# Designs tried in a protein design run: peptides against a protein of PDB entry 3B8E. Part 169

Target 1, 230 residues: chain A of PDB entry 3B8E
Amino acid sequence: PFLIFIIANIPLPLGTVTILCIDLGTDMVPAISLAYEQAESDIMKRQPRNPKTDKLVNEQLISMAYGQIGMIQALGGFFTYFVILAENGFLPIHLLGLRVNWDDRWINDVEDSYGQQWTYEQRKIVEFTCHTPFFVTIVVVQWADLVICKTRRNSVFQQGMKNKILIFGLFEETALAAFLSYCPGMGVALRMYPLKPTWWFCAFPYSLLIFVYDEVRKLIIRRRPGGWVE

## One batch from the design tools (peptide; made by RFdiffusion4, then SolubleMPNN)

Design b1_p24_3_s3 (from b1_p24_3, 21 letters changed)
Fold by OpenDDE base, seed 2:
Structure b1_p24_3_s3 (fold): chain B 230 residues (1-230), chain A 24 residues (1-24)
Amino acid sequence: as target 1 above (230 residues)
Amino acid sequence: IEELLEKLKKELEEFKEKLLEKLK
């Protein structure tokens, strides 16, 4: 998110404190749960192969899975961010390069895509309105991502939801998201304004899409082992 | 404050990576 902010010069989609809450609060328990599940699945399913090569493959799989999850989560968050800003009159193309004027406290006449002028205070309200939905979108997308990344090749329907640590992680991150979204003072402390219930559902179509895509991908991998889709 | 938060973020990311390495 921060790299895209710098490169595209768009309004800040997530505050620094919110990013820290994601990195420490929401990503840690799920990452641990995935590491345990991969280790358990590899121990149970693989005949004793060369320990050096198997360890290297597992480390690469964990690193790749974590990197892919983070990228998909960021895409989901940015989708929600662009939807909110578009609903407030700022189309994605108009946001490119707008950051300089957006953050200038002395410019109170920043125009949206429809010619409406926005004061600095109004712009900051809409910016901070994006922070909570972006965070919640990451959590909701993470539900699907964690479930699909549970196994590299097996369907979720075949593996089942046996990992209690994963289930606990899903509840923990959801509880944290609810706390940060609705606890009084979070708007001031974290620049996370209260979330309308409708925004919880904004990520669901995206989560469903990635779930279906990954199940199809896994099905193809099972039918064509050693294909380029791995 | 932003610089301090970035420093904290970096330290926490490093800590997270170390934890993940120990769990491997």
Scores: peptide ipSAE 0.005, ipTM 0.280, DockQ to the pose 0.017; fails the geometry check
Fold by OpenDDE base, seed 4:
Structure b1_p24_3_s3 (fold): chain B 230 residues (1-230), chain A 24 residues (1-24)
Amino acid sequence: as target 1 above (230 residues)
Amino acid sequence: IEELLEKLKKELEEFKEKLLEKLK
């Protein structure tokens, strides 16, 4: 998110504090959950056919899969960001290069895509209104990521939801998102203004996309054992 | 403050990785 902010010179979609909350709050418990995840029965039973090459390929594939999921998460967050700004009169094309004027407190006549002038205070309210939905979008997408990470080869439907630590991680992320979104003072303390409940649903298409992606990936692995996707 | 937060973030990520390694 921050890289796109720098490259595109758009208004800041996600604050540093929210990034910290993602990395320390939302990602820590899931990561611990994954560390305690019982190895999938097939992972434990599969003797590596070639321990050196298969382990390296597996690590590369896992890294690639997580990298792809991370990109989908970022895209989901940016989608939510652009939707909110568009609803407030700022079309995505208009946001390109706007950062310099957006962050200048002395410019109080920044025009939106429809010619409406925005004061610095009004712009910051809109910006901070984007931070919470962006964060929540990441959390909702992470629900899918956590669930799919339970299995390497088997479908989520085959293993079920037996990992109590993973379930706890999902609740913890959701509770943190709710706290940051609705607790009084978060707008001042964390630059996260209250979220309309409807915005929780904005991320669901991306969560579904991740589920579909992972199920397709796993299906390919099951149908083509020893293929490039394993 | 932003630089401090980035440093803190990095330290906490490193700590997280170390914790994960110990839990393996």
Scores: peptide ipSAE 0.000, ipTM 0.278, DockQ to the pose 0.016
Fold by OpenDDE base, seed 5:
Structure b1_p24_3_s3 (fold): chain B 230 residues (1-230), chain A 24 residues (1-24)
Amino acid sequence: as target 1 above (230 residues)
Amino acid sequence: IEELLEKLKKELEEFKEKLLEKLK
């Protein structure tokens, strides 16, 4: 997110508080939950062919898969960002290079894609309006990520939702998202303005995408045991 | 998987464009 902000010179899509909430609220609890996850049935039964080489390869493959999932998450966040800004009159093409003028408090006549002029205060409200939905999008996408990460080979339908800590993590991040989104004063204190409940659904296609991606990955692994995808 | 992911990303971009057009 931050790299795209710098390269494209767009208004800030993800605030510091949002980043902190992702790191502490959405990433940490899931990581802990995975540590307590019951061992996958095939992992427990599978003897490593070569413990040194197979471990290294497996770590690289896991890292690649999670990296790809992370990219889908980022795309989901940016999608929400661009949709909100477009709804407020700023088309994606118009946002390119706009950051300098956007962040200048002395420029109160920044034009949107439709010729409407925006004051600094109005622009900052719109910017901060993006932060909360971006966070919520990440949380909703993380639901799918948490569910898929508990298994390497088995389908979610086969493994089920047995880890109570993982379930707790899902509720915790959702509760945090609800708190940050709807608690009075969060706009002033955290620069996270309330979002419409409809924005929770904006991320669902991306959650589904991650789920489908992982199920396809696992299907390939099951069909080709010991392949490079495992 | 990479090819599938790229295809899915493309479909998402198309979906984005359609949504943005509806928001205009």
Scores: peptide ipSAE 0.000, ipTM 0.201, DockQ to the pose 0.354
Fold by OpenDDE base, seed 3:
Structure b1_p24_3_s3 (fold): chain B 230 residues (1-230), chain A 24 residues (1-24)
Amino acid sequence: as target 1 above (230 residues)
Amino acid sequence: IEELLEKLKKELEEFKEKLLEKLK
């Protein structure tokens, strides 16, 4: 998300504090839960294999999986961002290169795609209106990510939701998202304005996409054991 | 401040990875 902000010079889609809340609040507990689940699975199935090669392969696979999922999360967040800005008169093409004028406090006549002039304050309200939905989109996509990461080869339907730490992580990130989205004062403190409940559903297609993608991936792994997809 | 936050984020991510490695 932040990389696209820098490269495209668009208005800031997600605040730095919000990014920290994602990394520390939403990703840490899930990652710990996955570490415990991997430890349990490894204890049960480790034949003495060469620990160096197996660790490297697992680290690469995990890194690739997290990288791919992170890209899908970013795409979901940016989709929500562009929809909100478009609804407020800023088409995606108009946002390219707009950051310099957008962030200038002395420019109070920035035109949208329809010729409407926006004051600095109005622009910042719209920007901060994007932060919360972007964050919520990431959280909703993370639900799918956490569920799919529970199993390496088996369908989620086969292994079930037995990891209590994982379930706790899902509730924690959801509670954090709700708190940041609806608690009074978050607009001032974190630049996150209240979210309409309908926007929670905007991320569901992406969560479903990730879920379907992973189930298909796992199906391929099951049908072709020892393939490059493992 | 943004650079500091990015640095902190990176350090925390590295710490998280190390912690995960120790738990494995």
Scores: peptide ipSAE 0.000, ipTM 0.246, DockQ to the pose 0.017

Design b1_p24_3_s4 (from b1_p24_3, 21 letters changed)
Fold by OpenDDE base, seed 4:
Structure b1_p24_3_s4 (fold): chain B 230 residues (1-230), chain A 24 residues (1-24)
Amino acid sequence: as target 1 above (230 residues)
Amino acid sequence: IEELLELLRKELEEFFKLLLEKKK
């Protein structure tokens, strides 16, 4: 998100505090869960047939899968961001290069795609209105990822503890999202304005996309045992 | 892990409380 903000010079889609909350709150639990899965897998896996190559391949595949999921999450967040801005009169194309004027407090006549002029205060309200939905979109998409991880068939019986960690992660992310979205003062403190309930649903198509993606991936793995996707 | 996560949650909550208090 921040890279696209810099490259495209668009209004900031996520605040720094929101980014920190994602990094610390939403990414850490999955990382811990993965570290535990690796530790358990290292304990429970019989000697990997080739410990060096199989471990590296598995780690690389896991990292690639999480990287891809992260990209889908980012796309979901940006979709929500662009939808909100479009609903407020700023089409995606119009946002390109707008950051300089957007962030200038002395410019109070920034035009939207329809020629409406926006004061600094008004456009900052819109910007901050995007922060919370973007974050929530990521969280909702992460729900799908966590549920997908839970549904991995081969280890369902061994996943008792893993399931608890994943469930806990879901609750933690949801609680954090609710806290940041609805706690009084978060709009002022964190530049995260309260979220309309409708925005929670904006992420659902992307959650579905992740489900479809993972099912397709699993299908490919099942059809090509020993292929590049294992 | 649950204890660590709970600790982290508490620390985050405290951090946010402190941020809110500084803005009052």
Scores: peptide ipSAE 0.006, ipTM 0.276, DockQ to the pose 0.019
Fold by OpenDDE base, seed 1:
Structure b1_p24_3_s4 (fold): chain B 230 residues (1-230), chain A 24 residues (1-24)
Amino acid sequence: as target 1 above (230 residues)
Amino acid sequence: IEELLELLRKELEEFFKLLLEKKK
């Protein structure tokens, strides 16, 4: 997300507070859950053909898969960001290069795509309004990510929701997202303005996309054991 | 990256400033 922010010079899509909430609030419990997750029985049963090369290949492929999932998460967040800004009059094309003027406190007449002038305060409100749904989008996408990360090869439907720590993590993420989105004072305290309940649904297509992507990936791995996708 | 770090620093400073203003 931050790389696109720098490259495109767009208004900040994800604030520091939301990043901290993701890192400390949403990622920690899932990471712990994954650490306690026992290796899939199928992974333990297959002796590596060559422990050195197969471990390196497997680590690279896992890293690539997580990198791809992370990219889809970021895309989901950016989609939500662009939708919210577009609904507030800022089309994606207009946001390109706008950051310098956007962040300038002395410029109170930044025009949107429709010629409406925005004060610095108004711009910051809409920016911070984007932070919460970006965060929520990440959380919703992480639901799918955490569920799919339970298994490397097996379908989520086959393994089921046996990990109580993961269920707790999902609940914690959701509770944190709800707290940050709807608790009075979060806009002032954390610069996370209240989120309309409808914005929770903006992430679902991306969550589904990740889920489908991973299920397809796992299906390919199951059908072609020892292929380059492992 | 330096610009990003500077932005992050500014946001953190503003965040802490807001927190300090609320304690007042």
Scores: peptide ipSAE 0.010, ipTM 0.316, DockQ to the pose 0.022
Fold by OpenDDE base, seed 3:
Structure b1_p24_3_s4 (fold): chain B 230 residues (1-230), chain A 24 residues (1-24)
Amino acid sequence: as target 1 above (230 residues)
Amino acid sequence: IEELLELLRKELEEFFKLLLEKKK
């Protein structure tokens, strides 16, 4: 999110504090849960013949998978961001290069795509209205990611959700998202305004897409063991 | 990277300022 913010000079789509909450609150417990599950799965597997090479390959594959999932999460968040801004009169093309004027407190006549003038306060309300849905979108996409990362080859339906730590992680991130979205004072403290319940559903298509993508990937791996997709 | 760090610093400062104002 920040890379696109800097490159495109668009209004800030997600606050740094919110990103810290994602990194520390949402990603940490899932990462721990996956580390435990990998340890359990590796105990059941024959010791790798070459632990150095197999560890490097696994770390690269995991890093690539997390990188790809992170990109899909970012795309989902940005989609929500652009939809909200478009609904408020700011088309995506108009947002390019707008950051400098957007963040200037002395400019109270920033025009939207329809010629309506926005005060600094009004602009910041719209910006902060994007933070919560962006965060929630990431959390909902992470549900799919966590469920997917549980197994390398087996479908989620075959392995089941037996990992209590994973279930706890899903609960924690959802509870955190609900708390940040609906707790009084979060709009002032974290610049996260209350989210309409309908926006939770905007992320579901992306979660479904990730789920389908991974199930297809796993199906290919099962049908062609030792292929480049593994 | 420097712009990112500066943005992070500004937001952290504002966050702490808001926390301090709410404690009053």
Scores: peptide ipSAE 0.018, ipTM 0.336, DockQ to the pose 0.021; fails the geometry check
Fold by OpenDDE base, seed 5:
Structure b1_p24_3_s4 (fold): chain B 230 residues (1-230), chain A 24 residues (1-24)
Amino acid sequence: as target 1 above (230 residues)
Amino acid sequence: IEELLELLRKELEEFFKLLLEKKK
């Protein structure tokens, strides 16, 4: 998100507070849950044919999978961001290079895609309106991530959700999202304005996409054991 | 707590602005 902000010179899509909440709140408990999760029965029963090479390959494949999932998460967040700005009159093409004028408090006549002029205050309100939905989008997408990360080979439908720590992680991140989205004063203190409940659903297609992606990946692994997709 | 969070937010925003300026 930050790289795109710099490269495209768009208004800030995700605030520093939201980033911290992701790193400290939403990602930590899931990471712990994965660490304490009982290894999938197939992972524990398989003697590594070559402990050194098989471990390295597995680590690389895991890293690639998480990288791909992270990219889908970012795309989901940016989609939400662009939708909100478009609803407020700023089309994605118009946002390119707009940051300099957007962040200038002395420019009160920044035009949107339809010729409407926006004051600095109005622009900051719409910018901050994006922060909470972006965060919520990440949380909703992370629901799918946590579920899919529970298994390497087996379908989620086969393994189920028995890990109490994972369930706690899902609850914690959701509670944090609700707190940041609806607690009074968050708009002033954290610049996270309350979002419409409908924005929770904006991320669902991306969660589904991640889920389908992982199920397909696991299906390929089951059909081709020892392939590059593990 | 709200005041503390606001201060923290301001400090972080300033920090990130400085980082962006250094990267230019």
Scores: peptide ipSAE 0.006, ipTM 0.290, DockQ to the pose 0.021

Design b1_p24_4_s1 (from b1_p24_4, 19 letters changed)
Fold by OpenDDE base, seed 5:
Parts: structure tokens; C-alpha cells; sequence
Structure b1_p24_4_s1 (fold): chain B 230 residues (1-230), chain A 24 residues (1-24)
């Protein structure tokens, strides 16, 4: 998110505080929970692997898959960001190169895509209004990410949801997201303004996309053992 | 806010340099 912010010179889509909340608040507990996940049911059915060749190839493929998932997560956040700004009159094309004027407190006549002028204070309210939904979008997408990370080969439906710690992690990150989004004073303290409950649903298509992507990937692995998708 | 701007400017310069090297 920060890289795109700099490259495109768009208004900041995700604040530093929200990034820290993701890294420390929403990712740590779920990541630890994966250490307690039950072994895949097919581990004993796997053919002996060559430890020198098969491990290296698989690690590269896994890293690429997680990289792709991370890109989908970022796209989900940016989608929410662009939707909110568009609802406030700023179309995506108009945001390109706007950062310099957007962040200048002495410019109080920044025009939106429809010719409406925005004061610095108004622009900052809109910017901070984007931070919370972006954060929540990442949390919702992380639900799918955590669920798919339970297994490398088996479908989630085959493995099941037996890890209580992972389930706890999902509730914890959701509760934290709700707290940060709706607790009074967060707008002042963390620049995270409250969001309408409807914004939680903006991430669902991307969460579903990640889930479907991973299930398809795993299905291909099961049907073509030793393929390039493994 | 000033530190943030300074960091952003520095990072932007670094990113441009990296992109130029990668695309060259």
C-alpha cells in the first residue's frame, strides 16, 4: 500500500498506525495458531520426497503462492479505498498525482472529479475515513488467508476447522478491528474514524477469491502430483 | 507530519532509483 502511494502520488490509503495494527494485532496470533494445526491427513500417503531437489522447488512455489495472496489482499484494500474516495467525489484517475496538493494545508481549493472544492480539513477527514475501512478489508481478507494456510494440499473441507486456537485468532482479530473502528476517541487518537457496518462486506468478494484460488490450486496439486503448481 | 514527509520524499527517491535500475 505504501509503495503504491508513493509511485502513484495518491493520498495515503493506509496509515502507519493501521499498518502496525495489522502486523502486530491481526497477524501474530493467527500465525502462532498455525503452529497448532493438525497434520494433513495425507502426510502418511505421500511418496518419499528427494530432500535435495523437491524441497527447494516446493519452497519457491509456496513463496510465489503466498506472494499472489498478498497481492490479492492489497487489491482488496485498494478497492475499498477507491470506492470510498469515489463516493466522496474523487475518481481513481483524479487521484493520480494529487498527493502533493492533498497534503498541503495551505491549499483549500483542491477540486474533486466533479469540480467541488475541498478544504484541507475536509480532505483529511476523507483520508482518515479511508484508513479504517482499508484496515477492516485486510482483516476480512485475512480470514480467508488464515483458513487456507491450514493446509498445503488438502482442501479446507477435508481438513476441517479443528484448530480452536485459529478460531480464537479469527475472533480476536475481528474483535480488535471492531474495537478500533467503533471505540470513541479512535478518530482523534489513531486517526481511525468509525465506518458504516456495510463496509465490512466490501472485502467479501476478495476473501472469496482467495479461498477459491487456493482451493483450485490445491485441487490441481491433488490431481497432478509433482506439477509446477505444488 | 514533517518526519513523515521527509521519509516519503526519501523513499520516493530511492524507489525511482531502484525502478530505473531494474528497468534499465
Amino acid sequence: as target 1 above (230 residues)
Amino acid sequence: DELKKLFEELFEKLLKEVLEKVLS
Scores: peptide ipSAE 0.000, ipTM 0.212, DockQ to the pose 0.032
Fold by OpenDDE base, seed 2:
Structure b1_p24_4_s1 (fold): chain B 230 residues (1-230), chain A 24 residues (1-24)
Amino acid sequence: as target 1 above (230 residues)
Amino acid sequence: DELKKLFEELFEKLLKEVLEKVLS
């Protein structure tokens, strides 16, 4: 998110402190929960043909898969960001290059896509209104990510939801997201203004996309073992 | 608020420097 902020020169979609909360807070318990997941039976039974090459290939492919999922997560967050800004009069194309004027406290007449002028304070309210739903979108998409990452080849339907720690992690990150979204003072502390409950559902299409993507990926891996899709 | 802005600006500068080093 921060890289896109710099490259596209758009208003900041997610505060740096909030990003740190995601990386160090919301991801920690879920990551630990994955360590307690039962080993996938097919992985344990599969003897490596060549321990050096097969390990390297698998590590590269896992890295690529995580990179792809991370990109889908980011897209989900940005989608929510652009929807909120569009609802407030700022179309995505208009946001390109707008950051300089957006962040200038001395400019109080920044025009939206419809010619409405926005004061600095009004712009910052809209910006901070985007931070919370962006964060929540990441959390909701992480639900899918955590569920799919519990296995490498087996479907979630085959492996099941036996890890109680994973389930606890899902509830914990959701509770944390709710706390950060609705606790008084978070707007000042983290620039996260309260979120309407309806915005939680903006992430669901992307969660579904991740599920479909991973199930298709795993299906291909099962049908073509040793392929580039692993 | 000013402290937060300063922190964000410093972080942006740091990130740009890191990117330039990585891409070099």
Scores: peptide ipSAE 0.000, ipTM 0.225, DockQ to the pose 0.029
Fold by OpenDDE base, seed 3:
Structure b1_p24_4_s1 (fold): chain B 230 residues (1-230), chain A 24 residues (1-24)
Amino acid sequence: as target 1 above (230 residues)
Amino acid sequence: DELKKLFEELFEKLLKEVLEKVLS
């Protein structure tokens, strides 16, 4: 999100403090929880890996898969960002290159897509209104990401949800997201304004997409053991 | 928006089923 902010010169979709909350708050406990995941039920049925051929291919595929998941997460966040700005009069095409004027506190007549003038304070309110739902979108997508990362090959329905620490991690990241979204003073302290509860559901299609994508991937791996998709 | 609603409903159903299995 921050890289796209710089490259496209759009208003900041996700603040640095919010990014830190994701990296240190919402991601850390779930990531640690994966260390306590039980071995897959089919581990003893797997053939030994060939260290000369399988290592490089598998590392590249894992990196690519995580890259794809990260892209879906970013798309979900940016979708929410563009919807909010469009509802406030700023169409996506109008945001390109607008950052310089947007961040200038001395310019109080920045026009939206409909010719309405916005003061610096008004623009910052709209910007900070985007930060919270972007953050919440990432958290909701992370639910699916964490669940799919439990297994390499087995479906979540086959492996089950036995890791209590992972379950705790899901509740922790959700509770933190709710706290940052609704606690009084977060608008001043973290530049995160409260959002309507309905915005939590905006990310669900992306979470489902990730889940379906990974289940299909795992299904292919199960049907074609030793394939390049593994 | 209709497609979005469909995905939301499917995800909620899936989440409920997962939670029921976790709590059992």
Scores: peptide ipSAE 0.000, ipTM 0.207, DockQ to the pose 0.037
Fold by OpenDDE base, seed 4:
Structure b1_p24_4_s1 (fold): chain B 230 residues (1-230), chain A 24 residues (1-24)
Amino acid sequence: as target 1 above (230 residues)
Amino acid sequence: DELKKLFEELFEKLLKEVLEKVLS
């Protein structure tokens, strides 16, 4: 998100504090939970791999898969960001190159896509209104990511949701997101203004996309054992 | 918007199914 902020020169979609909350709050507990995930049933039933030909983990494939998931997460966040700004009069095309004027406290007449002038304070309110939904979008997308990561080959439906620690992690990050979104004072302290409940659903298409992507990937692996997708 | 709504509905159904399996 920060790289796109710099490259596209758009208003900051996600604050540094929210990034820290993702890294320390939403990722740590789930990562620990994954360490306690039970081995996939098919992995334990497989014959020993040939160490000369078979890799236990295809690092390249896994890196690509997680890279793609990460891109979907980022796209989800940016989608939410652009929707909120568009609803406030700033169309995506108008945001390109706007950062310099947006962040200048002495410019109080920045125009939106419809000619409405925005003061610095008004712009910052809109910006901070985007921080929370962007963060929440990442959390919601991470739900799907965490659920799919528990299996390598089997579908989520085949493996089931047996890891109670993983479930706890999902609730923890959700509770954190809710706390940051609705606790009084977070708008001032963390630049995370309260979120309309409807915006929690903005990420659902992207969560579903991750699920579909992973299930298709796993289906291909099951149908083509030893293929390039494994 | 309609496509988004469709995806949200599908996700909700999927989530409910997962939750039902977790709680069973």
Scores: peptide ipSAE 0.000, ipTM 0.201, DockQ to the pose 0.039

